# Peptides against a protein of PDB entry 6NYY: the designs that were tried, part 16

Target 1, 212 residues: chain A of PDB entry 6NYY
Amino acid sequence: KHFEQAIERVIGGLEKKTQVLQPEEKKTVAYHEAGHAVAGWYLEHADPLLKVSIIPRGKGLGYAQYLPKEQYLYTKEQLLDRMCMTLGGRVSEEIFFGRITTGAQDDLRKVTQSAYAQIVQFGMNEKVGQISFDLPRQGDMVLEKPYSEATARLIDDEVRILINDAYKRTVALLTEKKADVEKVALLLLEKEVLDKNDMVELLGPRPFAEKS
Target 2, 212 residues: chain A of PDB entry 6NYY as posed
Amino acid sequence: KHFEQAIERVIGGLEKKTQVLQPEEKKTVAYHQAGHAVAGWYLEHADPLLKVSIIPRGKGLGYAQYLPKEQYLYTKEQLLDRMCMTLGGRVSEEIFFGRITTGAQDDLRKVTQSAYAQIVQFGMNEKVGQISFDLPRQGDMVLEKPYSEATARLIDDEVRILINDAYKRTVALLTEKKADVEKVALLLLEKEVLDKNDMVELLGPRPFAEKS

## One batch from the design tools (peptide; made by RFdiffusion4, then SolubleMPNN)

Design b1_p10_1_s1 (from b1_p10_1, 3 letters changed)
Fold by OpenDDE base, seed 1:
Structure b1_p10_1_s1 (fold): chain B 212 residues (1-212), chain A 10 residues (1-10)
Amino acid sequence: as target 1 above (212 residues)
Amino acid sequence: MFASARIAPP
């Protein structure tokens, strides 16, 4: 309990008990977080879901918390499923509301960073090839890119392709699992917080063996 | 991993 609460405070910040969302915004958050939760549930290489909440914390209106695997090496497949899980909130909003919100800004930032890293740091794109260079960090002098403008355009195009492929995969998954997303969202609106056991009761056991 | 809906600052 105390350790989990400490981790939650470090990751999510302090609970903003004073931040009352309008009912429509709370509904949007519930479906957004349900999208993350369900995507993570049905993606083999996603991290196991620990908790999903629509109680605002810090700058977040809701969150899904996953148990990180202690791993130093990530496969392309793992990174793709993580991207899909991260897009789950945005995709859920599209499927259920026919509109998108600013709620996915941090998710899109993470997806964008992951896509660029895969292409320009990890050499995971066949068209760009086996290249690796450092991405400019905030505050680093923008040094000249070690590649041509043609390569820059190719990188940008392949990043868009990778993100769009992850998005389409997530749309397909959450469309198939639409009823499960709705069940999770409705239960979130009732309980505000769900744990792994609530998810097992609602959806059944996760179809992938947890590597203990 | 933590996924969150965030309020975009105005």
Scores: peptide ipSAE 0.123, ipTM 0.833, DockQ to the pose 0.402
Fold by OpenDDE base, seed 5:
Structure b1_p10_1_s1 (fold): chain B 212 residues (1-212), chain A 10 residues (1-10)
Amino acid sequence: as target 1 above (212 residues)
Amino acid sequence: MFASARIAPP
């Protein structure tokens, strides 16, 4: 309990019990977090879900918490599933409301950073090739790019392709699992916090064996 | 280290 609360504070920040969302915004948060939770549940290479919450904490209105595996090496497939899980909130909003909100800004930042890293740091794109450049960090002098403007355009195009592919994959998954997203969202609106056991009761056991 | 996905205000 105390250890879990300490971890929650480190990850989520302090609980903002005084932040009252309007019912429509609370509903949006519930479906957004349900999208993350369900995407993570049904993606093979996603980290196992520990907790999902629609209680505002720190800078977040809700969160899904995962137990990452101790690994140093990531495959393209693992990075893709992580991107899909990260897009799960945005995709859920689109599927259920026919509109999108600013709530996915941090998710889109993470997806964008991952896509660029895959293409220009990890050499994971066939068109761009086996290259590795340091991405400019926030506050670094923008050094001249070590590649041509043609390569810059190619990188930008391939980043968009990769993100769009992840988005389409997430749309397909959450459309297939639409009823499960609804179940999770409704239960979140009731309980505000779900754990792994709640998810197992609601959706059945996760289809992928947790490699301990 | 735990990972989180979040919805955040702008």
Scores: peptide ipSAE 0.168, ipTM 0.812, DockQ to the pose 0.729; fails the geometry check
Fold by OpenDDE base, seed 2:
Structure b1_p10_1_s1 (fold): chain B 212 residues (1-212), chain A 10 residues (1-10)
Amino acid sequence: as target 1 above (212 residues)
Amino acid sequence: MFASARIAPP
């Protein structure tokens, strides 16, 4: 309990009990977080879900917390499933509301950063090839790109393809699991916080063994 | 390091 609360504070920030969301916004948050939770549940290479919350904390209106594996090396498949899990909130909003919100901004930033890193840092794209360039850090002098404008265009195109593929994969998954997303969202609206045990009770055991 | 997905205001 105390350790989990400390982790939640570090990850989410301080609980903002004074932040009253309108019922429709709270519903949006619940379905958004349910999308993350369910995507993470049914993606093999996603990190195991620890907790999902729609209680506002710090800058977040809700969050899904995962237990990352202590790993330094990531496969392309792992990075894809992480992208899909990260897109789960946006996709859930699309599936359930037929609209998207600004709530996914941080998720889209993470997905964008991951996609660029895969293509230009990790050499994980066949068209761009086995190259590795440092991404400009925020605030660093715009170092001239060590590649041509043609390569820049290719990178941009392949980033879009990668993100779109991850998005489509997430749409397919959460459409298949739509009833599970609904169950999680509704239970979130009742309990505001769910743990792994709540998810097991609701959805059954996660279909992928937790590789310790 | 724990990973979190979040919905945040702009």
Scores: peptide ipSAE 0.190, ipTM 0.821, DockQ to the pose 0.740; fails the geometry check
Fold by OpenDDE base, seed 3:
Structure b1_p10_1_s1 (fold): chain B 212 residues (1-212), chain A 10 residues (1-10)
Amino acid sequence: as target 1 above (212 residues)
Amino acid sequence: MFASARIAPP
């Protein structure tokens, strides 16, 4: 209990008891978080879900919390599944509402950063090749790029392709699992907070063994 | 380290 509350405080910040969401916004949050939760449940290389909440906290209207594995090396497949999980909220909004909101801004930032890192830091793109450059940190003056404008355009194009592929994969998954996303969203609207046991009761055991 | 996905206000 105390440890979980401490983690929630670090991740989510303080509960904003004063933020009353309108029912339609609360519904959007529930389906958004259900998208993250279900994507993480059915993606092999995604981290296991610990908790999902639609209670507003200092930095968000809701959250899904995962337990990352202690690992130093990441495969291309692992990074892709993490991107798909991160896109799960946006994709859920599109599937259920036919509209997108500003709520996915932080998710899209993370996906964008991951895609650029895969291409320009990890050499994981065949067209760009086996290159590794430091990405400018927030606040660093963008020094002259050590590559041509043609290479810059190629990087931007391949980043877009990678993100779009992750998006399409997530759309396919959450469309197949649409009924499961709805079950999670409806239960979130009732309970506001779900744990791993609630997810097992709704969806059955996670198809992938938790690699300790 | 915990990973979290969030919906954020604008």
Scores: peptide ipSAE 0.170, ipTM 0.818, DockQ to the pose 0.720; fails the geometry check

Design b1_p10_1_s2 (from b1_p10_1, 5 letters changed)
Fold by OpenDDE base, seed 5:
Structure b1_p10_1_s2 (fold): chain B 212 residues (1-212), chain A 10 residues (1-10)
Amino acid sequence: as target 1 above (212 residues)
Amino acid sequence: MFAYSTIAPP
């Protein structure tokens, strides 16, 4: 218990017991986090879910916590599933509310960073090719890009394609699993915190073997 | 450990 709480503090920050969300906002958070949780449940290369919570912590209004595998190498397929899981919150909001919120800002930042890294650092895009450039870090002098304006446009186009493909994949998945997202969201509104066992009770066993 | 969070705007 103390160890888990310490990890939760490191990941999520301190619980904000004084932050009372309006019921509609709390509902939005529940469905957002349910989207992450369900996407992670049904994506083969997603990390195993440990906990999902709608209790505000630090900068977060809710969170889905995963246990990453210790690995040094990532495949294109693994990175895509991570992108889809990251988009799960935004997609859930769209599916259930027909509107999107600012809540996905950090998710979109992560997806954007991942997409650019795949294309310009990992050489994972066929059109751009087997290239690897250093991305400017925040605070680095914008060095002249080592590629042409045409290449810059190509990179931008392929990033948008990759993100859009991940988004569409996530929409398809969470639309198929819409009832499961609803179950998780409703139970979150009741319990505020769910663990892996709650997810198994709701959805059945995860369809993918947990890689040890 | 990875956490994905709904973030409040600044």
Scores: peptide ipSAE 0.266, ipTM 0.853, DockQ to the pose 0.571; fails the geometry check
Fold by OpenDDE base, seed 3:
Structure b1_p10_1_s2 (fold): chain B 212 residues (1-212), chain A 10 residues (1-10)
Amino acid sequence: as target 1 above (212 residues)
Amino acid sequence: MFAYSTIAPP
């Protein structure tokens, strides 16, 4: 218990006991985090869920915590499932509320960065080809791109296609599992924090064997 | 700005 709390403080910061969310905002958080949790549960290459919380910490109103495996090599399939898991919150908001919020900003940043890396660093796109360019780091002034404006437009288009494909895949998954997302969201509203055991009790065992 | 996030253990 103390060890878990220490990890939570390192990852999320201190609990903001003074931030009282309106009931409708707390509901939005619960369904958002339930979307992440359920997407991660049913995606083969997603990391195992460790914890999901709707208790505000630092700048976050809620979070889903996963246990990543130590990996040096990632496949396109693994990167896609990670993108889908990351989009799970936004997709859940769309499915349940018919509206989207600013809450997915960090998720969309991560998805955008992953998509660009796949195309321009890892050479994983057939149209762009077997290329690898260093992406500008935050604060680096990129003077000139090593490719034409036509190639830049192609990259931008293929990034959008990749993200949209991940989004559609996530919509299909969470629509199929809509009842499970609702179960998780409702239980979050009751308990505020769920662990892996709560998820097993609610949804059954994760359908993918945890590769040790 | 408040955000929701998928968090990996550092």
Scores: peptide ipSAE 0.138, ipTM 0.761, DockQ to the pose 0.141; fails the geometry check
Fold by OpenDDE base, seed 4:
Structure b1_p10_1_s2 (fold): chain B 212 residues (1-212), chain A 10 residues (1-10)
Amino acid sequence: as target 1 above (212 residues)
Amino acid sequence: MFAYSTIAPP
């Protein structure tokens, strides 16, 4: 318990009990986090869910917390499932509300960074090819790209394709599991915090063996 | 450990 709280503070920041959301915003957060939770639950290569919360922490209004395995090598499939899990919140908002919010901005940043890394650093895109370029670091002066404008356009196009494919995969998954997302969201609105056991009680055991 | 959060607008 103390260890989990310490990790939560490190990752999510300090709990902001004084931040009161309007009921509609709280509902949006609940469904957003439920989207992450359910996506992670049903994606083979997603990390195991530890906790999902709609209690604001730091800049976060809610969060889904996962315990990643200590892993140094990632497959394309693993990275895709991680992207889908990351998109789960945005997709849930679309499915349930027919509108999107700014709440997914960090998720989209992460997805964007992952997509670019896959294409230009890891050589995981067939059209761009097995190349590896350093991505500009935050604060680095990018003087010149080591590739042509045509390659830049190709990279941008393939990034969009990859993200859109991940998005579509997530839409398909969460549409199939729409009732489960609803169950999680509703329970979040009641309890504000769910753990893995709550998810098992609600959805059944995760269909993928947790590699300990 | 990874956390995915709904972020408040700036």
Scores: peptide ipSAE 0.263, ipTM 0.850, DockQ to the pose 0.593; fails the geometry check
Fold by OpenDDE base, seed 1:
Structure b1_p10_1_s2 (fold): chain B 212 residues (1-212), chain A 10 residues (1-10)
Amino acid sequence: as target 1 above (212 residues)
Amino acid sequence: MFAYSTIAPP
């Protein structure tokens, strides 16, 4: 309990029991987090879900918590599934409400950063090729890009393609699993917090063997 | 530990 609470504080900050969301916003958060949870459940290379919560913490209105594998090397497939899982909240909002909210801002930032890193740091894009450039970090002097404007345009185009492919993959998945997203969201609205066991009871065992 | 959170606007 104390260890879990410490981890939750590090990830989400302090629980904001005083932050009362309107019922409609709470519903949006529930479906958003359910999208993350279900996407992670059915993506082979996604990290195992530990907990999903719609209790506000810090700046977060809800969260899905995963147990990352201790990995030093990531495949392109793993990074794609992580992108899809990250887009799960936005996609769920689109599927269920036909509208999107600002709630996915951090998710989109992460997806954007991952896409750029894959293309310009890890050499994972065939069109851009086997290149590796350091991305400017916050506070670094914007040095001249070590590539041409034509290459910059190509990078931007390929980033959009990669993100759109991940988005489409996530839409297909969560559309197929729409009933499961609904089940998770409704149970979240009832219990506010679900663990892995709740997910197993609701969805059945995760179809991918968890490497212990 | 990766947590994906719905973020409130500042």
Scores: peptide ipSAE 0.271, ipTM 0.855, DockQ to the pose 0.570; fails the geometry check

Design b1_p10_1_s3 (from b1_p10_1, 4 letters changed)
Fold by OpenDDE base, seed 2:
Structure b1_p10_1_s3 (fold): chain B 212 residues (1-212), chain A 10 residues (1-10)
Amino acid sequence: as target 1 above (212 residues)
Amino acid sequence: MFASSTIAPP
């Protein structure tokens, strides 16, 4: 309990019990977080879900917390499934509401950063090739890009393709698992916080062993 | 620890 609360404070910030969302916004958050949770549950290379909450913390209206493996090396497949999991909230909103909200801003930032890193830092794109360049840090003078304008355009195009492919994969998954997303969202609206055991009770055991 | 979050805009 105390350790989990400490981790939650580090990840989400202080619990804002005073922040009362309107019922429709609370519903949006529940389905958003359910999308993350279910995507993480059914993606082989996603980190196991530890906790999902729709209790506001800091700037977060809800969150899904995962237990990452202590790993230093990531495969392309792991990064893709992580992108899909990160898109799970946005995709859930699209599937259930036919609209998107600003709630996915941080998720999209993470996905964008990951996509660029995969292409320009990790050499994980066949068209761009086995290249590695430092991404400009926030606040660094825009150093001249170490590549041509044509390469810049190619990078931008391949980033869009990668993100779009991850999005489509997530849409396919959460459409298949739509009933599970609904179950998680509804239970979140009742309990506000779910743990791994709640997910097992609701969905059955996670199909993938934690030790992949 | 990885967390995804629904974020309120500033």
Scores: peptide ipSAE 0.268, ipTM 0.851, DockQ to the pose 0.598
Fold by OpenDDE base, seed 3:
Structure b1_p10_1_s3 (fold): chain B 212 residues (1-212), chain A 10 residues (1-10)
Amino acid sequence: as target 1 above (212 residues)
Amino acid sequence: MFASSTIAPP
């Protein structure tokens, strides 16, 4: 309890008990976080879910917390499943509401950064090839790109393809698991916080063995 | 720890 609360404070900041969301916004947050939780539950290479909450903290209206494995080397498949899990909130909003909100801004930023890193830093795209360039850091003078404008366009196209593939994979998954997303969202609206045990009771055991 | 969050606009 005390240790978990300390971790929650570090990750999310202080609970904003004074932030009253309208019922429709609270519902949107619940389904958004349920999308992350369910995507992470059913993706093999996603990190195990620890907790999901719709209690506002800091700048967050809700959050899903995962236990990352200590890992130094990532495969394309692992990076893809992480992208899909990160897109789970946006995809859930689309599936359930037929509309999207600004709530996914940080998720989309993370997905975009991951996609560019895979293509231009890790050499993981066949069309772009075995290249590795440093991405401009925030505040670095954008040095001239060490590649042509044609290569720049190719990179942008392949980034878009990778993100779209992750998005489509997430849509397929959460459409298949739509009833599970609904169950998680409804239980979040009731309890505001779910842990791993609540998820096991609701969905059954995670289909992938947590390698300790 | 990885956390995904629904973010309020500034």
Scores: peptide ipSAE 0.260, ipTM 0.849, DockQ to the pose 0.584
Fold by OpenDDE base, seed 5:
Structure b1_p10_1_s3 (fold): chain B 212 residues (1-212), chain A 10 residues (1-10)
Amino acid sequence: as target 1 above (212 residues)
Amino acid sequence: MFASSTIAPP
């Protein structure tokens, strides 16, 4: 109990029990979080879902919580599936509402940062090649880029390609699993909080063995 | 711990 509450506070902040979302916003949050949850459920290299909630906490209106494995090395495939899981909320909004909201801003920030890091820090793009540059940190003086404007354009293009590929992959997945996203969203609207066992009951066991 | 969150704009 105390440990879980501490983790929840670190992830989401304090519960804002007084923040009453309008029913349509609550519905949007439910489908957004269901998108994250279902994407994480069916992506092999995504971290296993621990909890999903539509109870507002801190700045979050809802959250999906995952139990990451302790690992120091990440593959390109793992990073891609993490990007897809992170895009799951935005994609769910598009699929179910035909509109997108500002709710995905932090997800898009994370995806953008991951894509740039993969290309310019981890050397994971064939066109850009085996390079590693320090990205300007927030508050650092933007030093002159150690590459040409042509390379800058190439990086920007390949970042967009990577993000778009992750987005398309997520659209394909959540379109295939649309009924599962709906089930999770509806159950979230009823219970506000789901755990892994609720997901197993609703969707069946996760198709990927949890390598402990 | 990884969490995705729907965030309200400031």
Scores: peptide ipSAE 0.265, ipTM 0.850, DockQ to the pose 0.576
Fold by OpenDDE base, seed 1:
Formats: C-alpha cells, sequence, structure tokens
Structure b1_p10_1_s3 (fold): chain B 212 residues (1-212), chain A 10 residues (1-10)
C-alpha cells in the first residue's frame, strides 16, 4: 500500500480529491483511459497493465499505469506497440465521441518524441537510413542540425508516416475491441480505479504470456 | 514505471 502510493505520487502526483470533473468530462476521461488499457492489453509488446484510474492526480485527470519490463534494448516492434498504447486514449475519444480533446497532449508529446528518436537516433527508418544524431534536449542551445534541410523534411515526413501508421493500427485494434473499451470505461465510471484482476474479469487473461 | 494519462491544460 505505501509503496504503491509512493509510486503513484511519483507518476501522477498527489490525488486531487477536490477536483470534481463534470460528468461529461469524467466520461471522456474514462473512455480515454479505457483506450490506453485495452490497447495495452491486446498489444503483444506493450507493458503489462497494472492499474487504471480516473481519479485526478497532479495535472492528470486519469491514468493507466503499466509495469515496465526490466529491459535495456527495445525493438522497433516494441516501440511501435508502445506508441499504439500511448495513442489509445486519443483513438478511444475519436471512436466513441467523434471528437478529440486536449487530454492527449502528453501522449502526443511522448509519441512524437519516440517517433523522432526511432528515425534520427536509432536508425530504424529505411528512407532516412542508419543514422544517429543527438536530439536537442529541452534547454539545450539549438545547434545547427548535422543534416540538410532536405533531410530535415524527409525526417519530418517519415515521423508523420510512423505516427499515422501507429494511429491507424490503434484505430483498427480499438474498433475491433470497441465493446471491451466500453466495458472498461463503464466499470471505471463505477469504481474509478481498476486493477489487473478487474481487467482479467472483464476481458479474460491477457493473450500474451507475461515474461516474469 | 510507465503511465499514460489524460492531462488537463494549464
Amino acid sequence: as target 1 above (212 residues)
Amino acid sequence: MFASSTIAPP
């Protein structure tokens, strides 16, 4: 209990029990988090879901928490599934409401950063090639890019392609699993917090063996 | 630990 609470504080900050969302916003959050949870459940290379919550913490209105594997090396497939899981909230909003909110801004930031890293740091794009450049960190002087403007345009195009491919993959998955997303969202609206066992009861066992 | 979250605008 205390250890989990400490981890939750590190991830999401302090619970904002006084932050009351309007019912429609709370519904949006529930479906958003359900999208993350279900995407992570059915993506082979996604991290196992530990908890999903629609209780506000810090700047977060809800969250899906995953237990990361102790790994130092990531495959392109793992990074793609992680991107899809991260897009799950935005995709769920689109599927269920036909509208998108600002709630996905941190997810989109993470997806964008991952896509750029894959292309310009990890050499995972065939068109850009086996290159590795340091991305400017927040607060670093933007040094001149070690590549041409033509290469910059190519990188930007390939980033968009990669993100769009991840988005389409997530749309296909959550459309197929639409009923499961709704089950999770509705139960979130009732319980506010779901654990892995609740997810197993709703969806059945995760179809991928957890590498313990 | 990885968490995805719905974030409120500032």
Scores: peptide ipSAE 0.273, ipTM 0.853, DockQ to the pose 0.594

Design b1_p10_1_s4 (from b1_p10_1, 4 letters changed)
Fold by OpenDDE base, seed 4:
Structure b1_p10_1_s4 (fold): chain B 212 residues (1-212), chain A 10 residues (1-10)
Amino acid sequence: as target 1 above (212 residues)
Amino acid sequence: MFASSHIAPP
């Protein structure tokens, strides 16, 4: 309890108990967070879900929390499933509402950063090849890119392809699991907070063994 | 710990 609350404060910030969402916005958040939760549940290399909440915290209107494995090495497959999980909110909004909101901005930022890192830092793209360049940090002088404009365009194209592939994978998954996303979203609207046990009751045990 | 958050618009 106290440890979880401390982690929640670090990740989500302080609960904004005074922030009352309109019912339609709260519904959007519930389906968004349900998308993250269900994507993480059914992706093999996603981190196990700990908690999902639609109680506003800090700048967030809702959140899904995962227990990352203590690992220093990530495979391309792990990074892809993490991208899909991160896209789960946006994809859920598209599937259920036929519209997208600004709520996925941080998710898209994370996905974008991951995609660029995979291509230009980790050498995980076959077209760009086995290269590793430092990404410009926010506030670093725009150092001249160590590659040509043609390579820059290739990187940008391959980033878009990677993100789109992750998006399509997430659409396929959450379309298949649409009923599960709805179950989670509806229960979120009732309880505002779900834990792993609530998810097991709704969806059954996670199909992947939690490597402790 | 990894968290995905739905961010309020600016």
Scores: peptide ipSAE 0.147, ipTM 0.796, DockQ to the pose 0.620
Fold by OpenDDE base, seed 3:
Structure b1_p10_1_s4 (fold): chain B 212 residues (1-212), chain A 10 residues (1-10)
Amino acid sequence: as target 1 above (212 residues)
Amino acid sequence: MFASSHIAPP
């Protein structure tokens, strides 16, 4: 209890018990968070879900919490599945509502940062090649790039391709699992908070063994 | 710990 509450405060901030979401906004948040949860459930290399909540905290209207694996090395496949999981909220909104909201801004930021890191730090793109450059830190004015404008355009194009591929993969997955996303969203609207056990009861055991 | 969040606009 105390440890979980401490983690929740670090991740989401203090519960804003005073923020009453309108029913339609609460529904949007429930389907958004259900998209993250279900994507993480059915992606082999995604981190296991610990908790999903539609209780507003800090600036967040809801959240999904995952247990990261103790690892120092990440594969290209692992990074792709993490991107898909992160896109799960946006994709769920599109599938169920035919519209997108501003709620995915932080997710899109994370996906964008991951895609750039894969291409320019980890050398994971064949067209750009085996390169590694430090990305500017937030607030650092990069005066000069260590590569040409042609290389910059190539990087930007390959980032867009990678994100679009992750998006399409997520659309395919959540379309196949559409009924499961709805089950999770409806249960979130009822309970406001779900844990791993609630997910097992609802969807069955996760198809992948938890790598300890 | 990894968390995704639905963020309200400012």
Scores: peptide ipSAE 0.142, ipTM 0.792, DockQ to the pose 0.599
Fold by OpenDDE base, seed 1:
Structure b1_p10_1_s4 (fold): chain B 212 residues (1-212), chain A 10 residues (1-10)
Amino acid sequence: as target 1 above (212 residues)
Amino acid sequence: MFASSHIAPP
């Protein structure tokens, strides 16, 4: 309990019990978080879901919490499934509401960062090739890029392709699992917090063996 | 621990 609460505080900040969302906003958050949860449930290389909540914390209106695997090496497939899981909220909003909100800003930032890292740090793109350079960190002098403007354009194009492919994959998945997303969202609106056991009761066992 | 957070607008 105390350790979990400490981790939750580090990840989400303090619970904002005073932040009352409008019913429509709370519904949007519930479907957004349900999208993350269901995407993570049905993607083989996604981290196991621990908890999903629509209780506002810090700057977050809701969150899905996953148990990270203790791994030092990530495959391209693992990074793709992680991107899809991260896009799950945005995709759920599109599927259920036909509109998108600002709520996915952090998700899009993470996806963008991952896509650039895959292409320019990990050499995971065939067109760009086996290159690796450091991405500018906040506060680093923007040094001249070690590549041409043509290469910069190629990188930007391949980043968009990778993100769009992840997005399309997530749309396909959550469209197939639309009823499951709705079940999770409705239960979130009732309970505000779901754990792994709630998800198992609702969706059945995760179709992938948890590597213990 | 990875958490996706829905960010409140500024």
Scores: peptide ipSAE 0.162, ipTM 0.803, DockQ to the pose 0.609; fails the geometry check
Fold by OpenDDE base, seed 5:
Order: C-alpha cells, then structure tokens, then sequence
Structure b1_p10_1_s4 (fold): chain B 212 residues (1-212), chain A 10 residues (1-10)
C-alpha cells in the first residue's frame, strides 16, 4: 500500500481530490482511459495493465498504469504497439464522441517523439534508411541538421505515415473492441479505479501470455 | 513503470 502509493505519486503526481470535473469532462476522461486500457489489453507487445484511474493526479485527469518488462532492445512491432496504446485515448474520444479534446496532448507528444526516434535514431524506416542522428534536446542549440532539406522532408513525410498507420491500427482495434471500451468506461465511471482483476472480470483473460 | 495520462490544458 505505501509503496504503491509512492509509485503512483511519482508517476501521476499528487491526487487532486478537490478537482471536480464536469460530468461531461469526467465521461470524456473515462472513455479516454478506457481506450488506453483496452488497446493495451489487446496489443501483443503492450505492457500489461496494472491500474486505470479517472481520479485526477498532478496534471493528469486520468491515467493507465502498466508494468513494463525489463528489456533493453525493442522491435519495430513493439514500438508500434506502444504507439497504438498511446493513441488509444484519442481514438476512443473520436469513436464515442465524434470530437477530440486537448487531453491527448501528452500522448501525441510521446507518439511524435517515438516516431521520429524510430526513423532518425533507430534506422527503422526503409525509405530514410539505416541512419542515426541525435535529435535536438529541448534547450540544445539547434545545430545544423546533418542532412539535406530533401531528407528533412522525407523524414517528416515518413513520420506522418508511421503515426497515421499507428492511428489507423488503433481505430481498427478499438472499433472491433468498441463494446469492451464501453464496458471499461462505464465501470470507470462507477468505480473511478480499476485493476487487472477488474479487467479480467470484465473482458476475460488477456489474450497474450504474460511472459514472466 | 509506464503511465499514460489525460492532461488538462494549461
């Protein structure tokens, strides 16, 4: 309990029990977090869900918490599933409300950073090729890019393709699992916090064996 | 530990 609360505080920040969301905003958060949870449940290379919450913490209105595997190497497939899981909130909002909110800003930042890293740091794009450049860190002097403007345009195009492919994959998944997203969202609105056992009771066992 | 968060606009 104390250890879990300490971890939750480090990840999510301090619980803001005094932050009262409007019912419509709370509903949006529930479906957003349900999208993350369900995407993570049905993506083979996603980390196992530990907890999902719509209780505001720090800057977050809700969160999904996962147990990462100890690994040093990531495949393209693993990174894609991670991108899809990260897009799950935005996609859920689109599917259920026909509108998108600012709530996905951090998710989109993470997806954008991952896409650029895959293409320009890990050499994972066939068109761009086996290249590796350091991405400018926030606060570093923007050094002259070690590649041409044509390569810059190619990188930008391939980043958009990769993100769009991840988005489409997530739309397909959460459309197929729409009823499961609804179940999770409704239960979140009732309980505010779900654990792995709640998810198993609601959706059945995760289709992928947790590699210990 | 990985967490996704729905962030309120600043």
Amino acid sequence: as target 1 above (212 residues)
Amino acid sequence: MFASSHIAPP
Scores: peptide ipSAE 0.187, ipTM 0.809, DockQ to the pose 0.596

